# Peptides against a protein of PDB entry 5EIB: the designs that were tried, part 52

Target 1, 366 residues: chain A of PDB entry 5EIB
Amino acid sequence: VDLEPGTMDSVRSGPFGQIFRPDNFVFGQSGAGNNWAKGHYTEGAELVDSVLDVVRKESESCDCLQGFQLTHSLGGGTGSGMGTLLISKIREEYPDRIMNTFSVMPSPKVSDTVVEPYNATLSVHQLVENTDETYCIDNEALYDICFRTLKLTTPTYGDLNHLVSATMSGVTTCLRFPGQLNADLRKLAVNMVPFPRLHFFMPGFAPLTSRGSQQYRALTVPELTQQMFDSKNMMAACDPRHGRYLTVAAIFRGRMSMKEVDEQMLNVQNKNSSYFVEWIPNNVKTAVCDIPPRGLKMSATFIGNSTAIQELFKRISEQFTAMFRRKAFLHWYTGEGMDEMEFTEAESNMNDLVSEYQQYQDATAD
Target 2, 366 residues: chain A of PDB entry 5EIB as posed
Amino acid sequence: VDLEPGTMDSVRSGPFGQIFRPDNFVFGQSGAGNNWAKGHYTEGAELVDSVLDVVRKESESCDCLQGFQLTHSLGGGTGSGMGTLLISKIREEYPDRIMNTFSVMPSPKVSDTVVEPYNATLSVHQLVENTDETYSIDNEALYDICFRTLKLTTPTYGDLNHLVSATMSGVTTCLRFPGQLNADLRKLAVNMVPFPRLHFFMPGFAPLTSRGSQQYRALTVPELTQQMFDSKNMMAACDPRHGRYLTVAAIFRGRMSMKEVDEQMLNVQNKNSSYFVEWIPNNVKTAVCDIPPRGLKMSATFIGNSTAIQELFKRISEQFTAMFRRKAFLHWYTGEGMDEMEFTEAESNMNDLVSEYQQYQDATAD

## One batch from the design tools (peptide; aimed at target 1 N130 D339 N349)

Design b2_p19_8_s3 (made by RFdiffusion4, then SolubleMPNN; from b2_p19_8, 12 letters changed)
Fold by OpenDDE base, seed 2:
Structure b2_p19_8_s3 (fold): chain B 366 residues (1-366), chain A 19 residues (1-19)
Amino acid sequence: as target 1 above (366 residues)
Amino acid sequence: MYEKLKEKEEKRIAELKAK
């Protein structure tokens, strides 16, 4: 789905364009112009019914519909505005199904679009209310991984998207292969989301290795485990050491000893016990899939529900506040039928979310 | 930085409106 036709043409002409049904390409002509309000109230609102018709058709063809997975950017107008509109409409029609998102967070390091803080804040407000599981994929973290870990001097969108793809492949492993922990979206939600509003995940992937070091790096369970829990490997720009894990899932792929995995997972938890909440028992889940990802002997994917995610929301909030106090570009949103109060409500809800994460971070077992 | 980004975005929007 896109409000621009050129994106659909790029997907169709791409190496995997043939895997998608032609009738499932729904697109507009005008785009959103990086305006959330155009995506949500005008251009996106004109297209949403056509998307819902396709969603219904595909949903009816499912033997057992678990839910929906949306991949979108929060910095643009289409992914943010129309994406959240679509989430809302799907939630209304399918209230008993899981809404899962891969939400790409904007960063000034990657994009020069000045209104991204508005689009992100307005989107987060919708995600808090209408999603069950949101993987926070932060362009700032992806950039930093590419630069620092992968030793890419000038990270490209291709490099960032490669990390996104690897992460998405990792977190969906249990859904795609039988006999795994968290084999469905609902089980994942039950294990990962102890409180309904606190459903924002910090993903991570291992191995991440620079091209120059690949030949010298052994892929071992201890190394995967260590890298997966390293703050520098988080796909959200948060330091887990500044918060506490509410829940964690680790998905190992490849031929390895389950015993060794369990030992290493226990060791990393014990070593980092101060970074876990004490009042959620058995809050770390581990899965092993014998099928490695393409091109690797083994991998590990991390899913963390951490109170440190508040750092991401604080960053967006600070950027939002700096613009909103000046009423910068506000007329472009209000001109599309949006009320200024919606900005204040979105800011408030995001600040409340930050406060909730902080409360649970500071909570004791007593 | 903000003023430069603002100017850049205003220019982008103006170009989009002129299409």
Scores: peptide ipSAE 0.015, ipTM 0.415, DockQ to the pose 0.032
OpenDDE base, seeds 1, 3, 4, 5: peptide ipSAE 0.000, 0.006, 0.000, 0.015; ipTM 0.266, 0.360, 0.325, 0.410; seeds 3, 4 fail the geometry check

Design b2_p19_8_s4 (made by RFdiffusion4, then SolubleMPNN; from b2_p19_8, 8 letters changed)
Fold by OpenDDE base, seed 3:
Structure b2_p19_8_s4 (fold): chain B 366 residues (1-366), chain A 19 residues (1-19)
Amino acid sequence: as target 1 above (366 residues)
Amino acid sequence: SYEEQKEREEKLIKELKAK
């Protein structure tokens, strides 16, 4: 789905374009122009019913519909505005189904789009209320991984999207292969989300290796475990050491010893015990899938529900407030039929979310 | 005014691009 037609041709001509049904390509003629309100109230609102018709058709064809997965950017107008409109409409029609998102957070290191803090804040407000699980994929973190870890001098969107794809493949492993932990979206939510509003995940992936170092890197369970818990491998620009994990899932892929995985997971948990809440028992879950990712012998994917995720929301909130206090660009949104109060409500709800994470960070076992 | 708003926006764009 896109508000621009040219993206559909790119997907269709891509190496996997033929896996998608032609009728499931829904697109507009006029893009959102990086405006959330165009995505949510005008251009996106004109297209949403056509998307919902496709969603219904595909949902009816499912033997067992678990829920929905959306991949979108929160910095743009289409992914943010239309994406959150679509989430809201799907939630209204399918209130008993899981809503899962891969939400790409904006970064000024990646994009010069001045209104990204507005689009992100307005999107987060919708995601807090209408999603059950949100993987926070932060362009800030992706850029830093590409630059620092992968040794890419000038990271491209292709380089960032490669990390996104690896992460998405990792976190969905349990859904795609039978007999795994978190084999369905609802079990994932039950294991990862102890509090309904606190459903924002910090994903991570290992191995992350520069092209020049690939030939010298052994892939071992201890190395994967250590890298997976390294703050530098987090796909959200948060330091886990500044917060506490409410819940963690680790997904290993490849031929490895389950015993060695369990030993290394216990060791890393014990080493990092100060970074876990003590009042949630058995808050670390581990899965092993014998099928490695393409081109790797083994991998590990991390999913963390951490109170450190508030650093991401604080960054966006600070950027939002700096613009909003100046009434900058508001006329672009209000001109599309958006009320200015929605900015204040979205800012308030995001600040409440930050406060909730802080409350649970400071909570002790009674 | 529209002009004052435009000037604020242009200033903000410059501040954001300089970071």
Scores: peptide ipSAE 0.082, ipTM 0.772, DockQ to the pose 0.023
OpenDDE base, seeds 1, 2, 4, 5: peptide ipSAE 0.046, 0.012, 0.044, 0.039; ipTM 0.703, 0.422, 0.726, 0.666

## One batch from the design tools (peptide; aimed at target 1 H125 E342 E345 S348)

Design b2_p20_1 (made by RFdiffusion4)
Pose (drawn by RFdiffusion4):
Structure b2_p20_1 (pose): chain A 366 residues (1-366), chain P 20 residues (1-20)
Amino acid sequence: as target 2 above (366 residues)
Amino acid sequence: SRREIFEEEEKRREELIASR
């Protein structure tokens, strides 16, 4: 789905472009120009019922639908504006299904548009209310990993998407292969989301590799465990050691000692016990899958529900406030008939989200 | 309360879209 028609061509000319159902391409003529109001209201509303028709069709041909997963950026107009409209319409029509999103956060290091904080805040507001799980993929973190760790002086979207694709493969492994833990979206959600609004996850993986060089050696289980908890391996630009884990899901892929995995996971939990909330006993679940990802014999995927994610929302909020105080470009949004109060409502909701993460960060069992 | 405010906002949005 895109309001921009040129997106259809690039996907089709891609390696697996012909495998998609031709009828499932739903596109507009213009597109939003980084205007969330255009995406939602204006233009996305024009296009949205066509998308829902296709969604309804895919759903009625499902033996037992688990739910939906949406990939989109929060910084633009279509993936952000229309994407959150689609989520709200799907929530109305399929209220008992899990909504799961892979949402990429904007960063000034990657994109040169100062309205992106507007678009992201209006979107975060929708996701807080309407999604069950959201993987926070931070362009800030992706750029820093490519620039500082992978030593790519000029990271491209291809460089960033290599990290995203490795992450998405890792976090959906329990859904795609037989297993006991978090095997479906609802079971994953019940294990990861103690409070409905706090459903923004920090993904990480190990080893971090630059695409096309080179290899190995394969990591030891200790090396995998330590790296997947490392702040430098997170896809969100937050230091996990600045907050506390409410829940964690770890996924080890490849051939390895299940006993050694157990020992290392127990080791990181009790050496660093102060970083795991004490009032949620046994809050770290571990899954092993025998099939490694491509190019690797061993890998680990980390999914964290950490109070440290408030750093991501504080950063967006600060940029949003800096722009919104001067009312810059606000007429671009209200020109599409959007209420200015919706900006204030979204800002307040995001700041409320930050306070809630801090409340549980300081909470004690006493 | 925050959820109620959100529902009110959604209603306004639906009305605006229907008017188009």

Design b2_p20_1_s1 (made by RFdiffusion4, then SolubleMPNN; from b2_p20_1, 12 letters changed)
Fold by OpenDDE base, seed 5:
Structure b2_p20_1_s1 (fold): chain B 366 residues (1-366), chain A 20 residues (1-20)
Amino acid sequence: as target 1 above (366 residues)
Amino acid sequence: SRSERYKEQLEREKERIEKR
């Protein structure tokens, strides 16, 4: 789905364009112009019914519909505005189904779009209420990984999207292969989301290796385990050491000893025990899939529900507040029928979410 | 840098608002 035809043409002409049904390409003509309100109230509202018709058709074709997975950017107008409109409409029609998102968080390091903090804040407000699970894929973190870890001097969208794809592949491993932990979206939610509003995940992937060091790196279970818990491997720009893990899932892929995985996972928990809440028993889950990712012997994917995710929301909130106090660009949104009150409500709800994470971070078992 | 361009755009918008 896109409000611009050119994006759909690029997907269709791409190496995987034929994997999608032609009738499932729904697109507009005018685009959202990086405006959430255009995506949500005007241009996106005109297109949403045609998307819902496709969603219904595909849902009816499912033997057992678990839920929906949306991949979108929160910085743009289409992914943010129309994406959250779609989430709302799908949630209304399918209230008993899981709503899962891969939400790409904006960064000034990656985009020059000044209104991204508005689009992100308005989107987060919708995601808090209407999603069950949200993977926070932060362009800030992706850029830093590309630059610092992968040693890419000038990270491209292609480089970032490669990390996104690796992460998405990793976190969906248990859904795609039988006999795994979190084999369905509902089970994932039960294991990962102890509190309904606290459903924002920090994904991480290992190995992350620069091209120059690949030949010197041994892929071992201990190394994968260590890197998976390293803040430098997080796809959200948060330091887990500044918060506490509510829940964790670790997904190992490749031929490895289950015993060695269990030992290393126990060791990393014990070593980092101060970074876990003590009042959620058995909050770390581990899966091993014998099928490695393409081009690797083994990998590990991390899913963390951490109170450190508040650092991401605080970053967005600070940027939002800096613009909103000046009424910068507000006329672009109000001109599409949006009220200024919606900005204040969205800011308030995101700040409440930050406060909730902090409360659970500070909570003790006593 | 992209960050500098972002800041410049914000300052231009600020100046536009202050002139209204």
Scores: peptide ipSAE 0.032, ipTM 0.676, DockQ to the pose 0.024
OpenDDE base, seeds 1, 2, 3, 4: peptide ipSAE 0.043, 0.031, 0.051, 0.005; ipTM 0.739, 0.698, 0.743, 0.397; seeds 1, 3 fail the geometry check

Design b2_p20_1_s2 (made by RFdiffusion4, then SolubleMPNN; from b2_p20_1, 10 letters changed)
Fold by OpenDDE base, seed 5:
Structure b2_p20_1_s2 (fold): chain B 366 residues (1-366), chain A 20 residues (1-20)
Amino acid sequence: as target 1 above (366 residues)
Amino acid sequence: SRRERYERLKEREKERIASL
């Protein structure tokens, strides 16, 4: 789905364009112009029914519909505005299904779009209410991984999107292969989301290795485990040491000893016990899939529900507030029928979310 | 600058797409 036709042409002409049904390409003509309001209230609202018709058709073809997965950007007008409109409409029609998102968080390190803080804040407001699970994929973290860890002097969107794809593949492993932990979206939600509003995940992937170092690096369970819990491997620009894990899932892939995995997972929990809440028992879940990812002998994917995610929301909030106080570009949104009050409500809800994370961070077992 | 970085990202992505 896109509000611009050129995106669909790029997907169709791409190496995997043929895996998608042609009728499932729904697109507009005018684009959102990086405006959430155009995505949500005008251009996107004109297109949403056509998307819902496709969603219904695909849903009816499912033997067992678990829910929906949306991949979108919160910085752009289409992904943010139309994406959240679509989430709302799907939630209204399928209230008993899981809504899962891969939400790409904007970073001023990666984009020059000045209104991204508005689009992100307005989107987060919708995601808090209308999603069950949200993987926070932060372009800032992705850039830093590419530059610092992968030693790419000049990261591209291709490099960032490669990390996104690896992460998405990792977190969906249990859904795609039988007999795994979190084998369905609902079980994942039950294990990962102890409080309904606190459903924003920090994903991570291992191994992350520069091309120059690949030949010197052994792939071992201890190294995967250590790297997976390293703040530098988080796909969200948050330091887990500044918060506490509510829940964790670790997904190992490849031929390895389950005993060794369990030992290493226990060791990393014990070593980092101060970074876990003590009042949620058995809050770390581990899965081992014997099927490695393509091109690797083994990997590990991390899913963390951490109170440190508030650092991401605080960053967006600070940028939002700095623009909103100046009423910068508000006329672009109000001209599409938005009220200034919607900005204040979205800011308030995101700040409430930050406060909720802080509350649970500071909570002790009585 | 951030803008110069963004423009370089866009140019490189265009080059990458054109090389596919």
Scores: peptide ipSAE 0.022, ipTM 0.467, DockQ to the pose 0.017
OpenDDE base, seeds 1, 2, 3, 4: peptide ipSAE 0.000, 0.013, 0.022, 0.006; ipTM 0.347, 0.387, 0.509, 0.338

Design b2_p20_1_s3 (made by RFdiffusion4, then SolubleMPNN; from b2_p20_1, 12 letters changed)
Fold by OpenDDE base, seed 3:
Structure b2_p20_1_s3 (fold): chain B 366 residues (1-366), chain A 20 residues (1-20)
Amino acid sequence: as target 1 above (366 residues)
Amino acid sequence: SRSERYRKSLEREEKIIAER
């Protein structure tokens, strides 16, 4: 789905364009112009019914519909505005189904779009209420991984999207292959989300490999485990050491010893015990899939529900507040029928979410 | 640079605000 037509042709002409049904390409003509309000109330609202018709058709064709997975950006207008409109409408129609998102967080290091803090804040407000699980893929973190870890002097969207695709492949492994742990979206939510509003995950991936770097190091299970828990491997720009893990899932892929995985996972938990909440028993889950990713012998994917994710929301809130105090760009949103109160409500809800994470960070077992 | 494009976008907005 896009509010621009040219993206559809790029997907169709791509190496995997044929995996999608032609009739499932829904697109507008005008685009959102990086405006959340255009995505949510005008251009996106005109297109939403045609998307919902496709969603219904595909849902009816499912033998067992678990839920929905959205991939979108929060900095743009289409992914943020129309994406959150779609989430709301799908939630209204399918209230008993899981809503999962891969939400790309904006960064000034990656984009020159000045209104990204508005689009992100307005989107987070919707995600707090209407999603069950959200993977926070932060362009800040992706850029830093590309620049610092992968030694890319000028990271491209292609480089960032490679990390996104590796992460998405990793976190969906349990859904795509036989296994007991997190085999469906609801089980994932039950294991990862102890409190309904606290459903924002920091993903991580090991090994980090650049596109075209043939130096596939044969990583060992200990090296994978260590890298997976390294803050430098987190695809959300927060330091887990500044918070506490509520829950963790680790997904290993490749031919490895389950015993060795369990030993290394126990060792890393014991080493990092101060970074876990003590009052959630068995809050670390491990899965092993014998099928490695393409081109790798082994990989590990991390999913963390950590109170440190508040650092991401604080960054967005600070950027939002600095712009909103000046009423900068507000006329682009109010001109599409938004009220200034909606900005204040969205800011308030995001600040409440930050406060909730802090409360559970400071909570004791008593 | 990206920083210069960002600054130019803010400068354009400040003009629009000042013209209202």
Scores: peptide ipSAE 0.049, ipTM 0.757, DockQ to the pose 0.024
OpenDDE base, seeds 1, 2, 4, 5: peptide ipSAE 0.056, 0.046, 0.033, 0.043; ipTM 0.775, 0.764, 0.719, 0.750; seeds 1, 4, 5 fail the geometry check

Design b2_p20_1_s4 (made by RFdiffusion4, then SolubleMPNN; from b2_p20_1, 11 letters changed)
Fold by OpenDDE base, seed 3:
Structure b2_p20_1_s4 (fold): chain B 366 residues (1-366), chain A 20 residues (1-20)
Amino acid sequence: as target 1 above (366 residues)
Amino acid sequence: SRSERYKRLQERREKRIASL
């Protein structure tokens, strides 16, 4: 789905374009112009019914519909505005199904789009209310991984998207292979989300490999475990050492000893015990899939529900507040039918979310 | 306790899953 037609042609011409049904390509003509309000109330609102018709058709064809997965950006108008409209409409029609998102967070290091803080804040407000689980994929973290870890002098969107694809493949492993821990979206939500509003995850991946790098094909279980818990491997721009894990899932892929995995996972938890909440028992889950990712002997994917994710929301809130205080660009949103109150409500809800994370960070066993 | 509240929350969620 896109509000621009050229994106569909790029997908169709791609190496995997044929995996999608032609009728499932829904697109507009005008785009959102990086405006959340165009995505949510005007251009996106005109297209949403056509998307919902496809969603219904595909849902009816499912033997067992678990829920929905959306991949979108929060900085742009289509992914943020229309994406959150679509989430809202799907939630209204399918209130008993899981809503999962891969939400790409904007960064000034990657994009010059001045209104990204508005689009992100308005989107987070919708995600707090209408999703069950959200993987926070931060363009700042992706950029920093590409630059610092992968030693790419000028990271491209292609480099960032490679990390996104590896992460998405990792976190969905248990959903795609039978007999795994968290084999469905609902079980994942039960294990990962102790409090309904606190459903934002920090993903991480090991080994971090560029398209040309073969060096990491021989990583060991101890090395994977160490890298997976390293703050430098987090795909969200927050330091887990500044917070506490509510819950963690680790997904190993490849032929390895389950005993060795369990030993290394116990060791890393014991070493990092100060970074876990003590009042949630058995809050680390481990899965092993014998099928490695393409081109690797083994990998590990991390999913963290940490109170440190508040650093990401604080960054967005600070940027939002600086723009909103000066009423910068508000006429672009109000001209599409938005009220200024919607900005204030979105800011408030995001600040409440930050406060909730902080409350559980400071919480002791009672 | 928070641990007991969490356990009760998990039990309610598990029951809800089993009813679907």
Scores: peptide ipSAE 0.030, ipTM 0.470, DockQ to the pose 0.026
OpenDDE base, seeds 1, 2, 4, 5: peptide ipSAE 0.023, 0.012, 0.020, 0.000; ipTM 0.567, 0.405, 0.574, 0.329; seeds 1, 2 fail the geometry check

Design b2_p20_2 (made by RFdiffusion4)
Pose (drawn by RFdiffusion4):
Structure b2_p20_2 (pose): chain A 366 residues (1-366), chain P 20 residues (1-20)
Amino acid sequence: as target 2 above (366 residues)
Amino acid sequence: SKHETLRANLETRLAQLEEH
């Protein structure tokens, strides 16, 4: 789905472009120009019922639908504006299904548009209310990993998407292969989301590799465990050691000692017990899958529900406030008939989300 | 509550879009 028609061509000319159902391409003529109001209200509303028809059709041909997963950026107009409209319409029509999103957060290091904080805040507001699980993929973190760790002086979207694709493969492994833990979206959500609004996850993986060089050696289980908890291996630009984990899901892929995995996971939990909330006993679940990802014999994927993710929302909120106080470009949004109060409502909801993460960060069992 | 109001506003906006 895109408002911009040129997106259809690039996907089709891609390696697996022909495999998609031709009828499932739903596109507009213009597209939003980084205007969330255009995406949602104006233009996305024009296009949205066509998308829902396709969604309804895919759903009726499902033996037992688990739910939906949406990939989109929060910084633009279509993936953000229309994407959250689609989520709200799907929530109305399929209220008992899990909604899961892979949402890319904007960063000034990657994109040169100052309205992106507007678009992201209006979107975060929708996701807080309407999604069950959201993987926070931070362009800030992706750029820093490419620039500082992978030593790519000029990271491209291809460089960033290599990290995203490795992460998405890792976090959906329990859904795609036989296993006991978090095997479906609802079971994953019940294990990861203690409070409905706090459903933004910090993904990480190990080893971090630059695409096209080179290999190995394969990591030891200790090396995997330590790296997948490392702040430098997170896809969100937050220091996990600045907050506390409410819940964690770890996924080890490849051939390895299950016993050694158990020992290392127990090791990181009790050496660093102060970083795991004490009022959620046994809050770290571990899954092993025998099939490694491409190019690797061993890998680990980390999914964290950490109070430290408030740093991500504080950064967006500060940029949003800096722009919104000067009312810059606000007429671009209200020109599409959007209420200015919706900006204030979204800002307040995001700041409420930050306070809630801090409340549980300071909470004690006493 | 406040968060129920925010959600109701979102639902209202969606209903208004359906009217058009």

Design b2_p20_2_s1 (made by RFdiffusion4, then SolubleMPNN; from b2_p20_2, 9 letters changed)
Fold by OpenDDE base, seed 4:
Structure b2_p20_2_s1 (fold): chain B 366 residues (1-366), chain A 20 residues (1-20)
Amino acid sequence: as target 1 above (366 residues)
Amino acid sequence: SERERRRARLEARLAELEKK
């Protein structure tokens, strides 16, 4: 789905374009112009019914519908505005199904779009209320990985998207291969989300690899385990050491000893015990899949529900506040029919979420 | 105007969301 045809034509003409049904390509002509209000209330609202017709058709063809997975950006107008409209509409029609998202957080290091903080804040407000689980894929973190770790002087969207694809492949491993931990979306939510609003995940991946670097670095299980808990391997720009893990899932892929994995996972938990809440028993879960990712002998994927994710939301909130206090660019949104109150409500709800994470970070077992 | 139609759709949608 897109409000612009050109992106969809690129997907359709691409090497995998034929895996999608032609009738499942729903697109507009005008785009959202990086405006959340155009995506959510105007251009997106005109297209949403055509998307819902496709969603219904595909849902009816499922033998067992678990839920929905949306991949979208929060900095643009389409992914943010229309994406959150779709989430709301699908939630209304399928209230008993899981809503999962891969939400790409904006960064000034990656895009010069000045209104990204507005689009992100308005989107986070919707995601807090209407999703069951959200993977926070932060362009800040992706850029920093490409620049600092992979030594790419000028990271491209292709480089960032390679990291995104590796992460998405990692976190979905248990859904795609039988007999794994979190084999369905509902089981993932039950295991990872102890409180309904606190459903934002910090993903991480090891080993980090760039496109074209066939570094067949044979990592060991100890090295994978250490790297997957390293802040430099996190796809969200927050330091886990500044917060506490509520829940963790670790997904190992490749031929390895389950015993060695369990030993290393116990060691990393014990070494980092101060960074876990003590009042959630059995909050770390591990899976091992014998099938490695393409081009690697082994990998580890991390899913963390950490109170440190508040650093990501604080960054967006600070950028939002700096613009909103000046009423900068508000006429682009109010021109589409939005009220300034909707901005204040979205900011308030995101700040409440930050306060909730802080409360659970400071909570001790009595 | 087109803007007035867009605003009316937004207001109608907000009113639908507030009822839930």
Scores: peptide ipSAE 0.024, ipTM 0.583, DockQ to the pose 0.062
OpenDDE base, seeds 1, 2, 3, 5: peptide ipSAE 0.000, 0.000, 0.014, 0.011; ipTM 0.253, 0.289, 0.398, 0.469; seeds 2, 3 fail the geometry check

